# Peptides against a protein of PDB entry 4ASU, part 231

Target 1, 270 residues: chain A of PDB entry 4ASU
Amino acid sequence: ATLKDITRRLKSIKNIQKITKSMKMVAAAKYARAERELKPARVYGVGSLALYEKADIKTPEDKKKHLIIGVSSDRGLCGAIHSSVAKQMKSEAANLAAAGKEVKIIGVGDKIRSILHRTHSDQFLVTFKEVGRRPPTFGDASVIALELLNSGYEFDEGSIIFNRFRSVISYKTEEKPIFSLDTISSAESMSIYDDIDADVLRNYQEYSLANIIYYSLKESTTSEQSARMTAMDNASKNASEMIDKLTLTFNRTRQAVITKELIEIISGAA
Target 2, 83 residues: chain B of PDB entry 4ASU
Amino acid sequence: FTFASPTQVFFNSANVRQVDVPTQTGAFGILAAHVPTLQVLRPGLVVVHAEDGTTSKYFVSSGSVTVNADSSVQLLAEEAVTL

## One batch from the design tools (peptide; made by RFdiffusion4, then SolubleMPNN)

Design b2_p23_5_s1 (from b2_p23_5, 12 letters changed)
Fold by OpenDDE base, seed 3:
Formats: sequence, C-alpha cells, structure tokens
Structure b2_p23_5_s1 (fold): chain B 270 residues (1-270), chain C 83 residues (1-83), chain A 23 residues (1-23)
Amino acid sequence: as target 1 above (270 residues)
Amino acid sequence: as target 2 above (83 residues)
Amino acid sequence: AAAAERARAAAAQAAALAALLAA
C-alpha cells in the first residue's frame, strides 16, 4: 500500500470512530430511558401473561394454523438483536412445519423482513415498519394488535418472539404464547372462570394481545439500545486498534520510502 | 394483587383486603378467595382497601381485571391516576 | 450458541462497518 492509501484508510477509520462514539452516546441515552420505561411495562406485560400461565391454555393438536410474530426494529448496528430473533423464528417455523402446522409470519420492524424475505417470503402476512425511531407506546401496540385481529388470518395459536432484557450486557431471545379468541373460548381450563360473556372475553383478548405486544416492544427496545451501545463501543475499540496498526504501517512505509529516495539520490537513478 | 398501567405500577404482588373495580357488567368488589373471573374495565373508580385499613382511590380509563383460582388478581389499566 | 451468534453479528457489523468504511 502506498502512503496515500494508508493515509486515506486512516482518515476513513478515524471518521467512523467518531460516528461510532457518537452513536454509543445516543444509544446510552436511549437505553437509560428504555430501562426506566421497561420497569412498569414488565409488570404490566407479565401481569397480562399470568392468565395463560395459570390457566395452562392449550391448543388442540388438530388445530393447524400458527402465527409467529417476530419483534425487532428498523434500525441496524445493534449486534445480534435482529439475527437472534430471526434465528428463533426460523427454528420455530421449521419445528411447526415438521409438526404439520401452517405457519404465517408477522414482522415487527423492517429488519425481520430483510433477513427472512428470501427464505420465508411466502409465509409473511405483514411487516410493520417505522419501529425503533421513538420509544414504543401502548398506542403503537394497540395499532399492531388491531391490525393482527383484522388481518383475516384465523390463527389458532401463535408465538411472539422478542429479546428480553436481562442487563446492559445481556439479553435473551424468548417466546410468549398468543391465542385466538376461539382457542381461549374453547379451552377446558377456562371453565374455572365463571360466567364470562363472549363480548367481555373478546375485549379481554384484545387487551391481552395489545398488552403482550407492548411488553415485547419495551423488552426489545431496551435490549436493542443496550446491544447497540455495546456494539458501538466494540466498533470504537476495533477502530482504535486498526488506527494503531495502520499508524505503525504508515511509519514503516514512510521510512522505507525515505530510504529508497536516499538510495536513488546516491545512485543517481532519480 | 397487581395493579399497573403501561407506564406506572401501583401494586405489585401486594396483599390487599378488597379491591373495588368498575367493570362493564357493573361495579365489582374483589375480596379474598373471590371466584375466578375475567372482566373488562369501564372508565371509573378503583378503590383499594389495604390490610392496614387504608383506602386508596384511582381513576382508570379502560383495561382488564383477572381473578385467578389462586386468588391472584391482575388489574391492568390502559391509563390510571391516583386521586 | 448465543455468544457465537453475538460474535458473528458483531463481526458482521464490523464487516458492514468495514464495508461502510470501504465505500
């Protein structure tokens, strides 16, 4: 590489390092907010899931329609956030297909579609875009829930797949169940809940779906911002190391050029 | 007893004496060992009676309430404010 | 497996960053 090539590369890496440092700070601020907002959202979301855990809602095996909802965002540069969700979606889809289930996929965030488009395009019902620019609200979750319920796809059960926040350095991709109104209404375990009006149950299920989606979005957002912060920190460190290596190479190359020029001057071979 | 909105937690796995909730089917008092039920909240007053005799009042916009067989209660309001 | 995937994604992001750097 010429001195010019090394200098150009150094300049490029230094500029990227500035960007990654800036992105780290932005991610840190968003993470701090997301973590604060996750605390009540987790209580709320876990509370909504309590019925399904306690009632042990089961879908009969003869029911074939399964919905997979993958939750991520539109934003890149956040480590394995998107690929982790996509990997689990692929695994779940393959397992369900092997069990003779019909699988449809919904992506929350454009990155899910970007990863799965080539292999699972025919299974996609819808992709929700414009995710991750602002913190998710309950209104956003309600819109997604409503769109799902109005999609015309009559699923029996489903899985919502998202990254649960554990710590600033750790998240875990998890799955939570979603059930259709028909599945809930027909579940034998629901018999302990006395005299539930059908309209009440419908409305309850709508809230439940919105609640679970909201919870998943809050977990995903917190996980994403923490992962982005870490990814940008790592990128900044890697850039620093590369700058150091290239600087050494530059110095060595400069010395070699000077030596060559001196030899050419002494030899008269200019 | 858990009472939360998407943005605020009022009670988290707390023991309470009674919770009065506004449901679409009417006002409902949840006591210890209440029969399992699912209800949808209407806009109205939630009254929480603590074991120490204190009473707290809240306004809720909408949401759900679940009473489970294990006597656990999840009151999940879309919006809630302390009165 | 999750650590390996994080490492791969970090490497892919480093490569994408490197590709963004090469562009």
Scores: peptide ipSAE 0.024, ipTM 0.869, DockQ to the pose 0.009; fails the geometry check
Fold by OpenDDE base, seed 1:
Structure b2_p23_5_s1 (fold): chain B 270 residues (1-270), chain C 83 residues (1-83), chain A 23 residues (1-23)
Amino acid sequence: as target 1 above (270 residues)
Amino acid sequence: as target 2 above (83 residues)
Amino acid sequence: AAAAERARAAAAQAAALAALLAA
């Protein structure tokens, strides 16, 4: 490589490093907000899931319709956030199909569709776009829940798959159950709640679904911003190392050129 | 007893004497060893009676309340404010 | 394994970003 080629490459990498540093700062600010907003959202979401855990709701084996909701976003450059969710969705769909279940998929965020469109396009009911530009609100979750309930797909059981936030350096892809109104109303373990009006139970389920979706969105957002911050930090460090290596190469090449010119002068070949 | 909105936590696994809730079927008081039930909230007043005799009032919008067999209670409001 | 996958994905995205920004 000529000195000119090395210099051009150095300039390019330095510019990239500036961009990745800026993106890191933006991701850090969004992460700090997301983490603050996750604290109450987690209490709220875990509270909503408490019924299903305590009632030990089971779906009869003869019921075959299963819904998978994958939660992610539209935005890239966040490490394995999207691929982790998609991988677990694919695994779950394969396991359910092998068990003779009918599987339908909902994607929250366009990246899920982007990854799975070729292999699972026929299983997709709907994909929700415009996720990740702004922090998700309870209103957003309610819209998603309402569209699901009004989709006409009569699932028996489902799963919501999302990245749960652990720390700045850690998230885990998790699954939480979702149940249809019919499955809950017919569950033997719900007999202790029998004095419940059918309209009350329906409304309760609508809130429950919205609550779980909201919770999953808040976990996903926090995990995503943290992962993006880490990815941009790693990119900046990798750029720094490459700059150092290229700078050494530049210095060596420059010395070689000078030495060659001196030899040519001394030898009279100039 | 857990009482939260999507954006704020008021009680997290707290022990309380009584919680009065506004439901679509009517207002009722949740005491110790209340029978398991599920209810949907209507806009109205929540009154929390602490064990020390302190009473706290809240206005809530829509939401849900769950009383479990283990006497745990989850009050989840879409919106809630302290009065 | 999950940490290694995350590291690989982050490195791949950084390389892709670098390629996109160099273009």
Scores: peptide ipSAE 0.026, ipTM 0.867, DockQ to the pose 0.009
Fold by OpenDDE base, seed 4:
Structure b2_p23_5_s1 (fold): chain B 270 residues (1-270), chain C 83 residues (1-83), chain A 23 residues (1-23)
Amino acid sequence: as target 1 above (270 residues)
Amino acid sequence: as target 2 above (83 residues)
Amino acid sequence: AAAAERARAAAAQAAALAALLAA
C-alpha cells in the first residue's frame, strides 16, 4: 500500500471512530431514558399479561389461525436485536406450520420486513414503519393495536415476539401470547370471571392488546439502545486498534519510501 | 393490588383494604375476596383505602381493572394522576 | 458528480462501519 492509501484509510477510520463514539453517546442517553420509562411500563404490561397467566387461557386445537407480531425497529447498528426477533419468528412460524396452523405475520419496525420479506412475504399482513426514532408512547401502541384489530385477519391466537431487557449487556428474545376476543370469551378458564358483558370484554381486550404492545415496545427499545451502545463501543475499540496498526504501517512505509528516495538520489537514477 | 399507568406506578403488589373504581358499568368497591371480574374504566375517581386507614384519591382516564380468583387486582389506567 | 461522490463516500463509510461492527 502507498503512503497515500494508508493515509486515506487512516482518515476514513478516524472519521468512523468519531461517528461511532458519537452514536455511543446518543445511544447511552436514549438507553438511560428508555430504562427509566421501562420500569413503569413493565409493571403495566406484566399486569396486563397477568390475566392470561392466571386464567390459563388455552386455544383449542381446531383453531388454526395464528398471528405472529415481531417487535423491533427501523434502525440498524444494534447487533443482533433484529435478527434475534426474526429468528424466533421463523422458528415459531415453522413450528406452527408443522402443527397445521395458518400463520400470518405483523412486523413492528421495518427491519423485520427486511429480514423476512424473501421467505415470508406471503405471510405478512402489515409492517409498521417509522419505529424507533422517538420513544414509543401508549398512543403509538394503541395505533398499532387498532390497525391490527382492523386488519381483517381473524386470528385465534397470537404471539408477540420482542427483546426483553435484562441488563445493559443482556436481552432475551421472548414470546407473549395474544388472544382473540373469541378465544378469550370461549375459554373455559374464563368462567370464573362472572357474566362479563361482551362489550366490556371487547373493550378490555383492546386495552390488553395495546398494553402488551406498549410493553413490548418499551422492552424492545431499551434492549435496542443498550445493544447499540455496546455495538458502538465495540466498533470504536476496533477502530482504535486498526488506527494503531495502520499508524505503525504508515511509519514503516514512510521510512521505506525515504530510504528508496535516498538510494535513487545517491545512485543518480532520479 | 397493582395500580399503574404506562408511565407511573402507584401501587405494585400492595395490600389494600378497599379500592373504589369507576367502571363503564358503574362504580364498585373492590374488597378482600371480591369475586373475579373484568371491567373497563371510565374517566373518574379511584379511591384507595389502605390498611392503615389512609385514603388516596386518583383521577383516571380509561383502562381496565381485573380482579382475579387469587384476590389479586390489576388496575391499569391509560392516564392517572394523584389528587 | 458531487452527489455521486457523496454517495460513494457514504457507501464506503457504511461498509467500513459494517466491517468494524463485524470485527
Scores: peptide ipSAE 0.038, ipTM 0.875, DockQ to the pose 0.007
Fold by OpenDDE base, seed 5:
Structure b2_p23_5_s1 (fold): chain B 270 residues (1-270), chain C 83 residues (1-83), chain A 23 residues (1-23)
Amino acid sequence: as target 1 above (270 residues)
Amino acid sequence: as target 2 above (83 residues)
Amino acid sequence: AAAAERARAAAAQAAALAALLAA
C-alpha cells in the first residue's frame, strides 16, 4: 500500500470511530431512559402475566393455530439482538410445525422481517415498522394489540418472543404465552373465575394483550439500547486498535520510501 | 396487592386491608380472601386502605383488576394519578 | 457525480463500520 492509501484508510477509520463514539453516547442516553422506564413497565407487564401463570391456562392439544410475535426493532448495529429473537422464532415455528400446528408470524420491527422473509414469508401476517426511533408507549402497544385482534386470524394460542433485559451487559431471549379469548374462556382452570361477563372478559383480554406487548417492547428496547451501546464501544475500541496498527505501518512504509529514494539518488538510478 | 400503570408503580406486592375499585359493573371492595374475579376498570376512584389505617386515593382512567385464588391482586391501570 | 461519490463513500463507511462491528 502507498503512503497515500494508508493515509486515506486512517482518515476513514478515524471518521468511523467518531461516528461510533457518537452513536455510543446516543445509545447510552437512550439506554438510561429505557432502563428507568422499564422498572414500572416490568411491574405492570409481569402483573398482567400473573393470571396466566396462576391460572395455568392450557391450550387443548387439538387446537392447531399458533401465533408467534417476534419483538424487535427497525434499527441495526445492536449486536445479536435481532438474530437472537429470529433464532428463537425459527426454533419455535419448527417445533410447532413438527407438532402439526399451523404457525403464523407477526414481526414487530422490520429487522425480524428482513431476517425471516426468505424462509417464512408465507407465515407472516403483518410486520409493524417504524419501531425503535422513539421509546415505545402504551399507545403503540395498544395499536399492535388492536391490529392483531382485528387481523381476522383466529389463533388459539401464541408466543411473544422478545429480549428480556438482565443487565447492561446481558439480555435473554424469552417467550411468553398469548391466549385467544376463546382459549381463556374455555380453560378449565378459569372455572374459579366463573361468572365473568363475556364482554368483561373480552375487554380484559384486550388490556392483557396490550399490557404484555407493552412490556415486551420495553424489555426489548432496553436490551437493544444496551447492546447498541456495547457494540458501539467495541467498534470504537477496534477502530482505535486499527488506527494504531495502521500508524505503525505508515511509519514503516514512510521509512522504506525514504530509504528507497536515498538509494536511488546514491545509485544514480533516478 | 400490586397497583401500577405503564409508567408508575403505586404498590408492588404490598399487603393492604382493602382496595375499592371502580369497575364497569360497579364499584366493589376487595378484601382479604375475596373470591377470584376478573374485572375491567372504568374511569373513577381507587381507594387503598392500608393495614395501618392510612387511606390513599387514586384516579384511574381504565384498565383491569385481577383477584386470584392465592389472594394476590393485580390492579393495572392504563393511567393513574395520586389524588 | 458528487452525489454518487458521496453515496459510494457512505457505502464504504458502512461496510467499514460493519467490519469493525464484526471484529
Scores: peptide ipSAE 0.042, ipTM 0.874, DockQ to the pose 0.007

Design b2_p23_5_s2 (from b2_p23_5, 10 letters changed)
Fold by OpenDDE base, seed 2:
Structure b2_p23_5_s2 (fold): chain B 270 residues (1-270), chain C 83 residues (1-83), chain A 23 residues (1-23)
Amino acid sequence: as target 1 above (270 residues)
Amino acid sequence: as target 2 above (83 residues)
Amino acid sequence: AAAAERAAAEAAAAAAAAEAAAA
């Protein structure tokens, strides 16, 4: 490589490093907000899931329709965030298909569709786009819940798959159950709940769906921003190491050029 | 007893004496060992009676209340404010 | 912002390609 080529490459990598550092700072700011907003959202979401854990709602085996909701975003450069969700969705879909279930998929965020479109295109009901530009609100979750309920797909049971935030360096892809109104109404374990009006139960279940979606969005967002911050930090470090290596190569090449020129002067004077 | 909105936590696994909730069918008091039930909230007042005799009042817009067999209670409001 | 994101994606791809070419 000529000195000119090395210099051009150095300039390019230095620019990349500046961009990745800037993106790290943006991700850090978004992470700090997301983590603060996750604290109440987690209590709220776990509270909404408490019924399903305590009532041990079982779906009859003869029920065949299963819905998978994958939660991520539209935005890249966040490590394995999207691939982790997609991997678990694929695994769950395969297991359910092997059990003779009909599987339909909803993607929250365009990245789910981007990963699964070739292998699971026929199973997609809907993909929600424009996810991850702003922090998710309860209103956003309610819109998703309403669209699902109005989709006309009568699922019996479902799974919502998302990345749960653990720490700034760790997330875990998790699954939580969702149930249809019919499944919850017919569950024997629900008999202990006194004289529940059908309209009350419907409204309760619709609200619970929105709650679970909201919770999943908050966990996903926090995990994503944390992972993006880490990815941009790693990219910045890698760029730094490459700059150091290229700088050494530049210095060596410069010395070699000078030495060659000196030899040419000495040999031409002889 | 857990009482939260999407954006704020008021009680998290707390022990309380009584919680009065506004439901579509009317206001009712949740006492210790209340029978399991599910209700949806109407706009109105939530009153939390602590074990120490203190009373806290909240306004809620909508939401749900769950009383489980283990006496755990989840009060989830879409919006809630302290009064 | 979109141009910076595209430049970052291209730059990350170029860095990954450079790492793959150096291996």
Scores: peptide ipSAE 0.017, ipTM 0.856, DockQ to the pose 0.007
Fold by OpenDDE base, seed 5:
Structure b2_p23_5_s2 (fold): chain B 270 residues (1-270), chain C 83 residues (1-83), chain A 23 residues (1-23)
Amino acid sequence: as target 1 above (270 residues)
Amino acid sequence: as target 2 above (83 residues)
Amino acid sequence: AAAAERAAAEAAAAAAAAEAAAA
């Protein structure tokens, strides 16, 4: 490599390092907000899931329609965030198919579709795009819930798959159940709640779905921002190490060039 | 008793004496060992009666309330404000 | 912000390509 080539590479890596440092700061700010907003969202979402846990809602085995909702975003540079969700979705889809279930997929965020398009294109109902540019709101979750309910796909049971936030360095891909109105209304364990008007139950289920989606979006966002912050930190460190290595190479190459020029001067003067 | 909005938690697994909720089917008071029920909130006032006799008032927009067999209650409002 | 994101994506792709070339 010439001195010019090394200098060009150094300049490029220094620019990358500046970008990754800036992205780290942006991710850190978004993470701090997301973590703060996750605290109430977790209480809210876990509260919504409490019915399903306490009622022990079981879907009859003869029910075949299963919906998988993968929750992620449109934005890359966040480590294994998208691939972890997609991996879990693939595993779940394969297990359900092996059990003779019909599986349909909804992707929240374009990255899910990008990963699964070739292998699962026929199973996709819809992909929600423009996810992850702004922090998710309850309104966003309500829109997703409404579009799902209006999709015309009458699922019996569903799985929402998302990254649960553990810490700045850790997330876990998790699954939570989603039940159709019919499944809830027909569940034997719900008999203790039977004095419920059908319209009330429908509205309740709409809220429950929106609540779970909202919760999943908040967990996913916090996990994503933390992972992005870590990825950008690692990229910045790697860039620093590469700058140091290239600087040493530059110095050695410069010395070699000087030595060669001196030899040429001495040889030409003879 | 858990009472939360998407953005704020008012009660988290707290013990309360009574919660008055505005539902689409009518306002009712949730007491200890209330019959399990699912209800949808209408815009209105939530009144929480604490065990110490303190009464707190909240305005809620919409949402859900769940009373479980284990006497746990989840009041989940889309929007809620302290009054 | 979009230009910075594109530049970051290009830079990350270049860094990944450099890492892949160093492996």
Scores: peptide ipSAE 0.017, ipTM 0.858, DockQ to the pose 0.008
Fold by OpenDDE base, seed 3:
Structure b2_p23_5_s2 (fold): chain B 270 residues (1-270), chain C 83 residues (1-83), chain A 23 residues (1-23)
Amino acid sequence: as target 1 above (270 residues)
Amino acid sequence: as target 2 above (83 residues)
Amino acid sequence: AAAAERAAAEAAAAAAAAEAAAA
């Protein structure tokens, strides 16, 4: 490589390092907010899931329509956040297909679609874009829930796949169940609940879906920002190491050029 | 008893004597060992009666309430404020 | 893990302070 080429690469990597450092700081700010907002959201979301755990709602095996909701965002540069969700979605879709189930997919965030578009494009119902620019609100979750309910796709059971936040250095891709109104209404385990008006149950289920989506978005966002901080830190370190290596190469190349020029001067070949 | 909104937790697995909730079908009081039920909240007042005899009042916009067979209660409001 | 948590908490606090100073 010429001195000019090395200098150009050095400049490029130094610029990348500045960007990654800035992105790390931005991710840190967003992480701090997301973690604070996750605390109540977790209580709220886990509270909504408590019915399904306590009632032990089961979907009959003859029911074949399964919905997979993958939760991530539009934004890259966050390590394995998107690929972990997509991997679990693929695994779940394959297992369900092997069991003779019909599988449809909803992507929350464009990155899910970007990863799965070639292999699973025909299974996608909808992809929600513009996810991850701002912290998710309950309103955002309600919009997603409403669009799902209005999609005209009748599913029996579903799963929402997202990254649950554990710590700054750890997340886990998890699955939570979602059920259709018909599945809940027909569940034998629901018989212990007092006579529930059909309209009440419908409205309750709309809230439950929005609640679970909201919870998943908050877990995903916190996990994503944490992972982005780590990814940007690693990128900054890698850039630093590359700068050091290229600087050494530059110095060696410069010395070789000087030596060559001196030889040319001494030999009269200049 | 758990009472939360998306943004705030008021009670988390707490023991309470009674919770009065405004539902679309009417207001009712949740006592210990209340029958399992699901209800949807209407805008109105939630009153929590603690075991020590203290009462707390909240305004809720909408949401859900679940009473389970194990006597656990989840009150999940879209918006809630202390009064 | 504790050192990483502390560093993240400090970075988060610094970033929150920077956002508060920009508002």
Scores: peptide ipSAE 0.016, ipTM 0.859, DockQ to the pose 0.011
Fold by OpenDDE base, seed 4:
Structure b2_p23_5_s2 (fold): chain B 270 residues (1-270), chain C 83 residues (1-83), chain A 23 residues (1-23)
Amino acid sequence: as target 1 above (270 residues)
Amino acid sequence: as target 2 above (83 residues)
Amino acid sequence: AAAAERAAAEAAAAAAAAEAAAA
């Protein structure tokens, strides 16, 4: 490589390092906000899931329609955030198919579709785009819930797959159940609840779905921002190491060029 | 008793004497050992009666309330404000 | 912001490609 080539590469990597450092700071600010907003969202979302945990709602084995909702975002550069969700979605879809279930998929965030579209295109119902530019709101979750309910796919049970935030350095891909109105209304474990009006139960289930989606979005967002911060830090470190290596190569190459020029002067071949 | 909105937590696994909630079927009071039920909130007043006799008032929008067999209650409002 | 994000994505893709080519 010529001195010019090394210099160009050094300049490029230094620019990348500046960008990754800037992105790290942006991700850190978004993470700090997301973590604050996750605290109430977790109480709210876990509260909504409490019914399903306490009632131990079981879907009959004869029920075959299963919905998988993968929750991520449109934005890259966040390590394994999208691939972890997609991996679990694939695993779940394969397990359900092996059990003789019909599987349909919803992607929250364009990255899910980007990963799964070739292998699972026929199973996709819808992909929600424009996820991750702004912090998710309950309104966003309600829109997703409404679109799901209006999709015309009459699922019996579903799985919402998302990254649960543990710490700034840790997330875990988790699954939470989603049940159809029919599955809840027919569940024997629901008999302990007082005579619930069908319209009340429908509305309750709509809120439950929106609540769970909202919770999943908040967990996913917090996990994503933390992972992005880490990924950008790693990228900045890798760039630093590459700069150091190229700087050494530059210095050696410069010395070789100087030596060559001196030899040409001494030999009279100038 | 858990009472939260998407953005704020008012009570988290707290012990309370009574919670009055506005539902689509009417306002009802949740007492200790209330029968399990699912209800949908209408816009209105939530009144929380603490064990010490203190009462707190909240305005809520739509949402849900769950009373479980274990006497746990989840009051989940889309929006809620302290009055 | 979109240009910076594109430049960052291109730079990250180039860095990932360089890492993959060095592996």
Scores: peptide ipSAE 0.018, ipTM 0.859, DockQ to the pose 0.008

